Peptides against a protein of PDB entry 4QMF. Designs and how they scored, part 46

Target 1, 175 residues: chain A of PDB entry 4QMF
Amino acid sequence: ESSFMTLFPKYRESYLKTIWNDVTRALDKHNIACVLDLVEGSMTVKTTRKTYDPAIILKARDLIKLLARSVPFPQAVKILQDDMACDVIKIGNFVTNKERFVKRRQRLVGPNGNTLKALELLTKCYILVQGNTVSAMGPFKGLKEVRRVVEDCMKNIHPIYHIKELMIKRELAKR

## One batch from the design tools (peptide; made by RFdiffusion4, then SolubleMPNN)

Design b2_p14_5_s3 (from b2_p14_5, 6 letters changed)
Fold by OpenDDE base, seed 2:
Structure b2_p14_5_s3 (fold): chain B 175 residues (1-175), chain A 14 residues (1-14)
Amino acid sequence: as target 1 above (175 residues)
Amino acid sequence: DIVEKAIEELEKEL
């Protein structure tokens, strides 16, 4: 039987406790078992003898990964859909200087969140910037674009450059 | 289209 475990930060514990029954219910539909360990600070998913689709365990793994990175349950649970993929982009190691890190991370969000919203719309992805990670959910093509923009931003390439490029590409695709 | 409207607003800021 296959099993996957993900650690979560302590500040996430209260929320995970409140939604864990919903997680259990969602995974029960696929005969995937799950465990929330509050002592260790971990979530575990595992196949059972009744698990029919062997691939669903990988989606369950992704679900707990997203939940650990502050994605809300109503959004994270969409990962169980066949057409939905995700990516968790680690951004904390691109810059050693904390102030520079914060400035570059803020550029991804932009004024009033408009930069992030534009990126979400253009890539057809959900995007959450939290701590040292960016979580994204959507089609593989969109996820590839998100990762490029996020990593380039941390490498001091402003997201506006990529957004303009994506806007042009979208306009061309409408013709 | 909501997306088109958002893009138009973004273009004004860029």
Scores: peptide ipSAE 0.038, ipTM 0.730, DockQ to the pose 0.191
Fold by OpenDDE base, seed 5:
Structure b2_p14_5_s3 (fold): chain B 175 residues (1-175), chain A 14 residues (1-14)
Amino acid sequence: as target 1 above (175 residues)
Amino acid sequence: DIVEKAIEELEKEL
């Protein structure tokens, strides 16, 4: 028997209550049990005697991790697919100055969200910038690229430079 | 806007 638990922030409680039946149904297909604890503010997933694939518990762990970081259920549930990976990048500890943090985090999104959209297209990833974390879902290669761009942005390297590099690499790969 | 131009170019290739 394997079990994993994650805590979620209080502001996420209302949404998690709303979608928890859908979480339960998705995990039941794999005979994974789940519990939402509103007192502790936690989500738990665990294998049962009927769990066929022991590796699915790791994907269930990732599901609750993504949900805790504000990823919507219709997107987060895709983590249960074999070809889908995820990453939760902590960005809150790169700078101590709050104004500098906010400015650098905003650069990841850009005007009208266009910087983020360009990065999603080039890496073939879903990317959500929320609070002190960036959540990403997609192929492993794309996730590595996303983490590099996100961390470098928090280190004061503007995302547009990486976008230009990714565009050049894409063009070269067509030859 | 450089990003907008980049997105437009990418969308044409997809």
Scores: peptide ipSAE 0.063, ipTM 0.736, DockQ to the pose 0.082
Fold by OpenDDE base, seed 1:
Structure b2_p14_5_s3 (fold): chain B 175 residues (1-175), chain A 14 residues (1-14)
Amino acid sequence: as target 1 above (175 residues)
Amino acid sequence: DIVEKAIEELEKEL
């Protein structure tokens, strides 16, 4: 038996409670058990005797991790698909100054979210910037690119540089 | 604007 637990912040409680039946139904298809503990503020996933694919528990672990980081259920549940991977990038430890942190995080999003949208399109990833983390879902190649851009942004390398590089690479691949 | 141009070009291919 394998099990994984993830804590979630208090502000997610109401949402998680409303979607938990959907989580249960999605995981039941794979014979993965799940528990929402509102007192502790945790989500747990477990293999059962009926779990056919033991590797699915790792995807279930990732599901609850994404949900804890404010990813909506309709997006997060896609992690159960074989072709989908995810990454949760911690960004809060790159800068000690709060104002500088906020400024660099905002560069990742850009005006009207356009920088983030461009990055999503170029990497074929879903990307959510929330608090001290960036959650991403997509192909492994795209996730690697996202992590590089996100971390470099927090290190004061502007995302536009990477976006331009990705654009050039895409143009070359079309030929 | 590189970002706007990138978005425009990418959206045309979707």
Scores: peptide ipSAE 0.079, ipTM 0.740, DockQ to the pose 0.115; fails the geometry check
Fold by OpenDDE base, seed 4:
Structure b2_p14_5_s3 (fold): chain B 175 residues (1-175), chain A 14 residues (1-14)
Amino acid sequence: as target 1 above (175 residues)
Amino acid sequence: DIVEKAIEELEKEL
């Protein structure tokens, strides 16, 4: 049987404990077993002899990956749907200067979260900026766009440039 | 359009 494990940071423990019964119930529908190890700080998902769809284990893997990166359960659980994909974009290694990192990460969010909201709408993705990662969920095309904008932002290309580009492309696609 | 409004707000920062 297939098994996947993901480590989570200590600050996430309390939340994961509170929602783990919901995780278990969601995965039980697919006959996927799961374990929360509070000592190690890990989540594990496993196929069972009753797992019907072998591919669902990959979605279960993605579920725990998203949960580890602070995506809330009601959003993360949507990954189990056939039409939903996700990406976890590492942003912490683009710049060594902490102040520059924080500044560029903040540009991605923008004033009152407006930049991020615009990007979510244009790409039809959910996007969460947390710590050294950006988690995204949505259609594959949208995820590719999100990754480009996120990485370019960390490379000092302001998100507004891409947002304008995406708007133009959207308008052209309607014609 | 909500996206257009967001862009307008962002343009003020440039």
Scores: peptide ipSAE 0.053, ipTM 0.737, DockQ to the pose 0.635

Design b2_p14_6_s1 (from b2_p14_6, 7 letters changed)
Fold by OpenDDE base, seed 5:
Structure b2_p14_6_s1 (fold): chain B 175 residues (1-175), chain A 14 residues (1-14)
Amino acid sequence: as target 1 above (175 residues)
Amino acid sequence: SKILEEIKKEIEKF
């Protein structure tokens, strides 16, 4: 049997308690067991003797990873679908200066969230910027593009550069 | 396409 555990920040506790019955129900469909430990601040998923698809445990692992990083359940649960992948990009270690970090992170969002919305449309991904991580869900090609844009932004390459590049590539693909 | 038009609209806001 396989098991995976992830820790979550204290500020997520109230939300996770609220949606845990929904998590349990979603995983029960695949005979994956799950445990919410409020003392340790952890989520655990594990296969059972009734688990039919052994690969689904990896998707369950991804589910709790996404939930720990503030992705809401209605979006995170889509990871259980075969056509969905995810990435959690750590951004907190690219810049030592806190003010510079906050400024660069804000560039990913942009005015009224327009920069982030444009990136989501071009990559066909869901993207959430929260704390020291960026969570993304979508096709592998799109996820690769998101990671490049996010990391380059933390390295002081403005997202608008990549957005223009992606737009050009999209136009060239029309045949 | 509708998607491209939406993207163009958003890019124009930058």
Scores: peptide ipSAE 0.033, ipTM 0.700, DockQ to the pose 0.385
Fold by OpenDDE base, seed 1:
Structure b2_p14_6_s1 (fold): chain B 175 residues (1-175), chain A 14 residues (1-14)
Amino acid sequence: as target 1 above (175 residues)
Amino acid sequence: SKILEEIKKEIEKF
């Protein structure tokens, strides 16, 4: 028996209640049990006697982790697919000054979200910047690139430099 | 592609 639990912030409670039946249905296809505890503010996933692939519990763990970090269910549930990986990048501890933190986090998003959208396209990842974390879903190569850009941004290396490099590599690959 | 073109223009300003 394998079990994983994650806590979620209070502001996420109403949404999680709304989609929990969908979570249950998605996990039932894999014979994974799940529990939403509104008192503790936690989500739990567990293997059952009927779980065919024991490794799916790790993907279920990732699912609840993504949901806790505000990833919408229709996107988060894609983690159950074999070819989909994810990463939750903690960005809150790179800078102690709140104003500096906000400015650097905003650089990841850019004007009208264009910087983030460009990074998504270049890495073939879904990326969500929320609070003190950046959640990403996609291929492992893309996720590695996303983490580098995100962490470097918080270390005061502007994302534009990495985006330029990725664009050049993309153009070279088309030749 | 449109977004990438916009980003390209922004990069060229640096």
Scores: peptide ipSAE 0.035, ipTM 0.701, DockQ to the pose 0.955
Fold by OpenDDE base, seed 4:
Structure b2_p14_6_s1 (fold): chain B 175 residues (1-175), chain A 14 residues (1-14)
Amino acid sequence: as target 1 above (175 residues)
Amino acid sequence: SKILEEIKKEIEKF
């Protein structure tokens, strides 16, 4: 039997309570048990004697990790699909100055969210910037690209540089 | 995509 636990911030509690029955139902299809602990502020997933696919517990682990980082359930639950991977990129430790951190994080989003939307399209990923993390879901190749762009942004390399490169690569791939 | 075209135009200014 395998078990994984993830802590979540207090501000997620209300939402998680709201959707937990949906989480339970989704995981029940795979015979994965789950527990929401409101006292500790944790989510737990666990294999059962009926769990058939041993790999699904890792996806369940990823599910609760994504939920803890503010990914909405309708999106997060897609992690249970075979063709979907995810990454949670920690961005909070690249810059000590809070103002600089906020500025660089905002660059990932851009005006009206256009920078982020462009990055999502180019990498074929879902991307959510929240707090000290960036959550991404998509193909492995796309996730690798997202991580590079995100981390470089926190290192003061503007996302526009990478977006340009990704656009060029996309055009070359079409020919 | 329209958004990509808009971004392309902005990038080309640099």
Scores: peptide ipSAE 0.034, ipTM 0.694, DockQ to the pose 0.835
Fold by OpenDDE base, seed 2:
Structure b2_p14_6_s1 (fold): chain B 175 residues (1-175), chain A 14 residues (1-14)
Amino acid sequence: as target 1 above (175 residues)
Amino acid sequence: SKILEEIKKEIEKF
């Protein structure tokens, strides 16, 4: 039997407690067992004797990973769909200076979140910037584009230039 | 920025 565990920050505890019955119900449809450990601050998913699809445990692993990184349940649970992939991009290690880190992370979001929304539209991904990670959900092609833009942003390449490039590519694809 | 405003206008067409 396969099992995966992820730790979550203390500030997520109240939310996870609130939605855990919904998590359990979603995973029960696939006969995947799950445990929320509030003492350790962990989530665990496990296959059972009744688990039919052996690959679903990997999606369950991704589900708890997304939940730990502040993705809301109604969005995170979509990872259980066959056509949905995800990526958790660590951004905290690109810059040592805290103020520089915050500035570059804010560039990714942009005024009123408009830069991030533009990136979501162009890549057909859901994107959440939270703490030291960026969580993304969508098609593999879109996820690759998101990772490039996010990492380059932390390397001091402004995301607006990538967005312009993606817009041009989109227009060319319509011809 | 000017470039962002231009991009916003283009996105509004979608």
Scores: peptide ipSAE 0.030, ipTM 0.678, DockQ to the pose 0.115

Design b2_p14_6_s2 (from b2_p14_6, 4 letters changed)
Fold by OpenDDE base, seed 2:
Structure b2_p14_6_s2 (fold): chain B 175 residues (1-175), chain A 14 residues (1-14)
Amino acid sequence: as target 1 above (175 residues)
Amino acid sequence: SEVLEKMKEEIEKA
């Protein structure tokens, strides 16, 4: 039997408590057990004797990982689908200066969120920028592109450069 | 997408 645990920050506790019944129901369909520990601030998923698909526990692990990083349940639960993958990109360690970090992180979002929306459309991914992480959900190809853009942004390569490239590639693919 | 069209316009202006 396999078990995975993730810690979540205190500010997520209220939300996780409100949606935990929905998490339980979603995982019960796959005979995966789950536990929310409000004292420790952790979520745990476990296989049971009735778990049929051994691979689903890894998706359950990803589910709680996404929830811990502020992804809303209606979006995060899609990770249980066969064609859906995810990535949690740590961005907090690329720069030491807090002001520089905030500026570079804001570039990912852009004016009115348009940069982020463009990136989501071009990569066919869901993307959430929160705190020291960027969470993404989508096809593996798209996730690879998202990670590249996100990390390069933190390395002072403006996202617009990559967006231009992706737009050109998209136009070429339509011809 | 309207968002992509707006981005295209911004890119062309830059």
Scores: peptide ipSAE 0.069, ipTM 0.745, DockQ to the pose 0.720
Fold by OpenDDE base, seed 4:
Structure b2_p14_6_s2 (fold): chain B 175 residues (1-175), chain A 14 residues (1-14)
Amino acid sequence: as target 1 above (175 residues)
Amino acid sequence: SEVLEKMKEEIEKA
């Protein structure tokens, strides 16, 4: 049997409690067991003797990882689909200055969230900027692009530059 | 997408 555990921050506890029955139901379809430990602040997923597809445990691992990083359940649960991949990008260690960090993180979102929305559309990914991580879900190619933009943003390359490039590439691909 | 079009316009103005 295989098992994976992830810790979640205290502020996430209330939400996780609320949706845990839904998590359980979703994983039950695949005969994956799960446990929410409120004392430790952890989520665990585990294969059972009835688990048919052993690879699904990796998706279950990703599910709890996404949930721990504030991805809403209706979005996070999509990771269980075969065609869906995810990435959790750590952004908190690129800049030591808090103000600079916040500023660069905000650039990812942009005015009214338009920068982020543009990036989502161009990469065909879901993207959530929260705390010290950016969570993304989508096709592998899109995820690679997201990671590049996100990390470069933290390195002081404005997302608008990459968005421009992605737009150009998109237009060229239509020809 | 409207968002992309707006972004395109913003980029062109920059």
Scores: peptide ipSAE 0.050, ipTM 0.732, DockQ to the pose 0.751
Fold by OpenDDE base, seed 3:
Structure b2_p14_6_s2 (fold): chain B 175 residues (1-175), chain A 14 residues (1-14)
Amino acid sequence: as target 1 above (175 residues)
Amino acid sequence: SEVLEKMKEEIEKA
């Protein structure tokens, strides 16, 4: 039997409490048990004797990881689907200067969120920029592209460069 | 620029 635990920040407590019944119901379909510990501030998922697919516990692990990083439940729960993958990209360690960090992180979002929306469309991924992480969900190819753009952005390569490249590639693929 | 404009349109429709 396998068990995974993820800590969540205090500001997520209220939300997680409100949706935990939905989490339980979603995981029950796979005979995965789950526990929300409000004292410790943790979520735990574990296999049971009735768990048929041992690999589903890894998706359950990813689910609670995504929830801890502020991904809404209706989106996060999609990770339980076979065709859905995710990535949590740590961006907080690329830049020590807080102001520079904020500026580079904001470049990922762009004016009115248009940069992020463009990246989501081009990669066919869901992308959430929150705190010191970027959470992404989608196909493996798209996730690889997202990680490249995100990391390069934190290394001072503006996302528009990659977006233009992806747009050109998309247009060429339509021919 | 043409590609950018097309993408802008797609973003607005989404």
Scores: peptide ipSAE 0.035, ipTM 0.722, DockQ to the pose 0.184
Fold by OpenDDE base, seed 5:
Structure b2_p14_6_s2 (fold): chain B 175 residues (1-175), chain A 14 residues (1-14)
Amino acid sequence: as target 1 above (175 residues)
Amino acid sequence: SEVLEKMKEEIEKA
């Protein structure tokens, strides 16, 4: 038997309570058990004697990790699909100055969210910028590109330069 | 897409 636990911030409690029946139903299809502990502020997933695919527990682990980082359930539950991977990128430790951190994080989003939307389209990923983390879901190749852009942004390389390069690569691939 | 076309224009202006 295998189990994984993740803690979640207090501000996520109300939402997680609301969707937990849906989480339970999704995991029941794979005979994965789950527990929401409101006292500790944790989510737990575990295999059962009826779990057929032992690898699904790792996807269940990723599901609760994504939910803890504010990814909405309808998107997060897609992690249970075989072709879907995810990454949670910690961005809070790249810059000590709060104002500089906020400015660089905002660059990932851009005017009207256009920078983020462009990055999502070019990498074929879902991307959520929230708090001290960036959550991404998509193909493995796309996730690697997202992490590079996100980390470089926090290192003061503007995302627009990476977007330009990705656009050029896309055009070349059409030939 | 419309988003990528707008981004292309912004990059060309930069």
Scores: peptide ipSAE 0.061, ipTM 0.741, DockQ to the pose 0.763

Design b2_p14_6_s3 (from b2_p14_6, 6 letters changed)
Fold by OpenDDE base, seed 4:
Structure b2_p14_6_s3 (fold): chain B 175 residues (1-175), chain A 14 residues (1-14)
Amino acid sequence: as target 1 above (175 residues)
Amino acid sequence: SSILEEMKKKIEEF
């Protein structure tokens, strides 16, 4: 049997408690067991004797990873779908200066979140910027693009540059 | 998308 565990920050506890029955129900459909440990601050997923698809445990692992990084359950649970992938991009270590970090992270979001929304549309991904990570869900091609834009943003390449490139590519792909 | 149209405008000035 396979098991995966992820830790979650204290500020996430209240929300996770609220939705854990929904997590359990979603995973029960696949005969994956799960445990929320409030003392340790961890989530665990495990295969059971009745788990039919052995690969679903990896998606369950990703589910709890996404939940730990503040992705809402209604979005995170989509990871259990066959065609959905995810990525958790660590952005906290690209720059040591806190003000610079905040500025670059804000560039990724943009005014009223419009930059991020544009990136979501162009990559066909869901993207959540939270704390020191960016969580993304979508097709592999889109996820690859998201990671590039996110990391380059933290390296001081403004997202608008990549958005321009993505828009050009989109136009060229039209038939 | 209206968001993409807004981005187009920003691209013009970029």
Scores: peptide ipSAE 0.153, ipTM 0.808, DockQ to the pose 0.929
Fold by OpenDDE base, seed 3:
Structure b2_p14_6_s3 (fold): chain B 175 residues (1-175), chain A 14 residues (1-14)
Amino acid sequence: as target 1 above (175 residues)
Amino acid sequence: SSILEEMKKKIEEF
């Protein structure tokens, strides 16, 4: 049997309690056991003797990782699908200056979230910017593109440059 | 997508 554990911040406790029955039900379909530990502030997933697909435990691991990083359950649970991958990108260590960090993070989101939405559409990914991390879900190719854009943004390369590049690539692919 | 069209316009202005 295999098991994985992820810690979550205190501010997520109320939400996780609310949706944990849904998490349990989703994982039960795959015979994966799960535990929410409110004292430790952790989520655990574990294979059982009835688990028929050993690989699903890795997706369950990713599920709790995403939930810990504020991804809503209806989105996070999609990670259990075969064609869905995820990435958690740490952005907090690229810049030491807090103001510069906030400014660059805001560039990624853009006015009214339009920059981020455009990036989501072009990469076919879900993207959540929260705190010091960016969580992304989608096809592997799209995730690679998201990571590049996100990291470059923190390195002071404006996302608009990459969006233009992705738009051109999209048009070329339609031919 | 209308959002992509809007972004295209912004890129052209950049």
Scores: peptide ipSAE 0.157, ipTM 0.810, DockQ to the pose 0.864
Fold by OpenDDE base, seed 5:
Structure b2_p14_6_s3 (fold): chain B 175 residues (1-175), chain A 14 residues (1-14)
Amino acid sequence: as target 1 above (175 residues)
Amino acid sequence: SSILEEMKKKIEEF
């Protein structure tokens, strides 16, 4: 038997309660058991005697990790697909000054979210900036690029420079 | 896409 647990912030409790039946149904297809503990504020996933693929528990672990970091269920559940990977990037510890943190985090999003949208298109990833983390889902190569851009942004390298690089690479790949 | 074309213009002006 394999089991994984993650804690979630209190502000996610209401949403998680509303979608937990959907989580249960999605995991039941793979004979993975799950528990929502509202007292502790935790989600748990477990293999059962009926679990056919033991590797699916790792994807279930990733599912609850994504849900804890505010990824909506219709997007997060895609992690159960074989071709989908994810990353949760902690951004809260790169700078001590709160104002500087907020400013750099906003650069990642950009005006009207256009910077983030461009990055999503170029990396073929879903990206959610929330609180002290950035959650990303997509191909492994794309995720590696996202992490680089996100961390460099928090280190005061503007995302526009990476976007320019990715656009050039995209044009070269068409030839 | 339209967003990439807009970004291209911004990069050229940056």
Scores: peptide ipSAE 0.150, ipTM 0.806, DockQ to the pose 0.856
Fold by OpenDDE base, seed 2:
Structure b2_p14_6_s3 (fold): chain B 175 residues (1-175), chain A 14 residues (1-14)
Amino acid sequence: as target 1 above (175 residues)
Amino acid sequence: SSILEEMKKKIEEF
């Protein structure tokens, strides 16, 4: 028997309560059990004797990880698909100065969210910037690119540099 | 630039 647990912040509790039946139903299809503990503020997933695919527990682990980091359920549940991977990138430890952190995090989003949307398009990933983490979902190649751009941004390399590079690469691949 | 125009178009379509 395998189990994984993740903690979630208090502000996430109300949302998780509202969607937990949907989480349960999605995981039941794979005979994965789950528990929402509102006292501890945790989500747990675990295999059962009826779990057929042992690898699905790892995807269930990723599901609760994504949910804890504010990814909406309709998006997060896609992690259970075979062709979908995810990454939760911790960005809070790159910069000690709060104002500098906020400024660099905002660069990832850009005017009207266009920088982030461009990055999503070019990497074929879903990307959510929230708090001290960036959550991404998509193909492994795309996720690698997202992590590079996100971390470099926190290291004061503007995302537009990478976006331009990715755009050029995309155009070259069409030829 | 042409690439920036394409980017704008694609962003709107995404």
Scores: peptide ipSAE 0.065, ipTM 0.759, DockQ to the pose 0.183

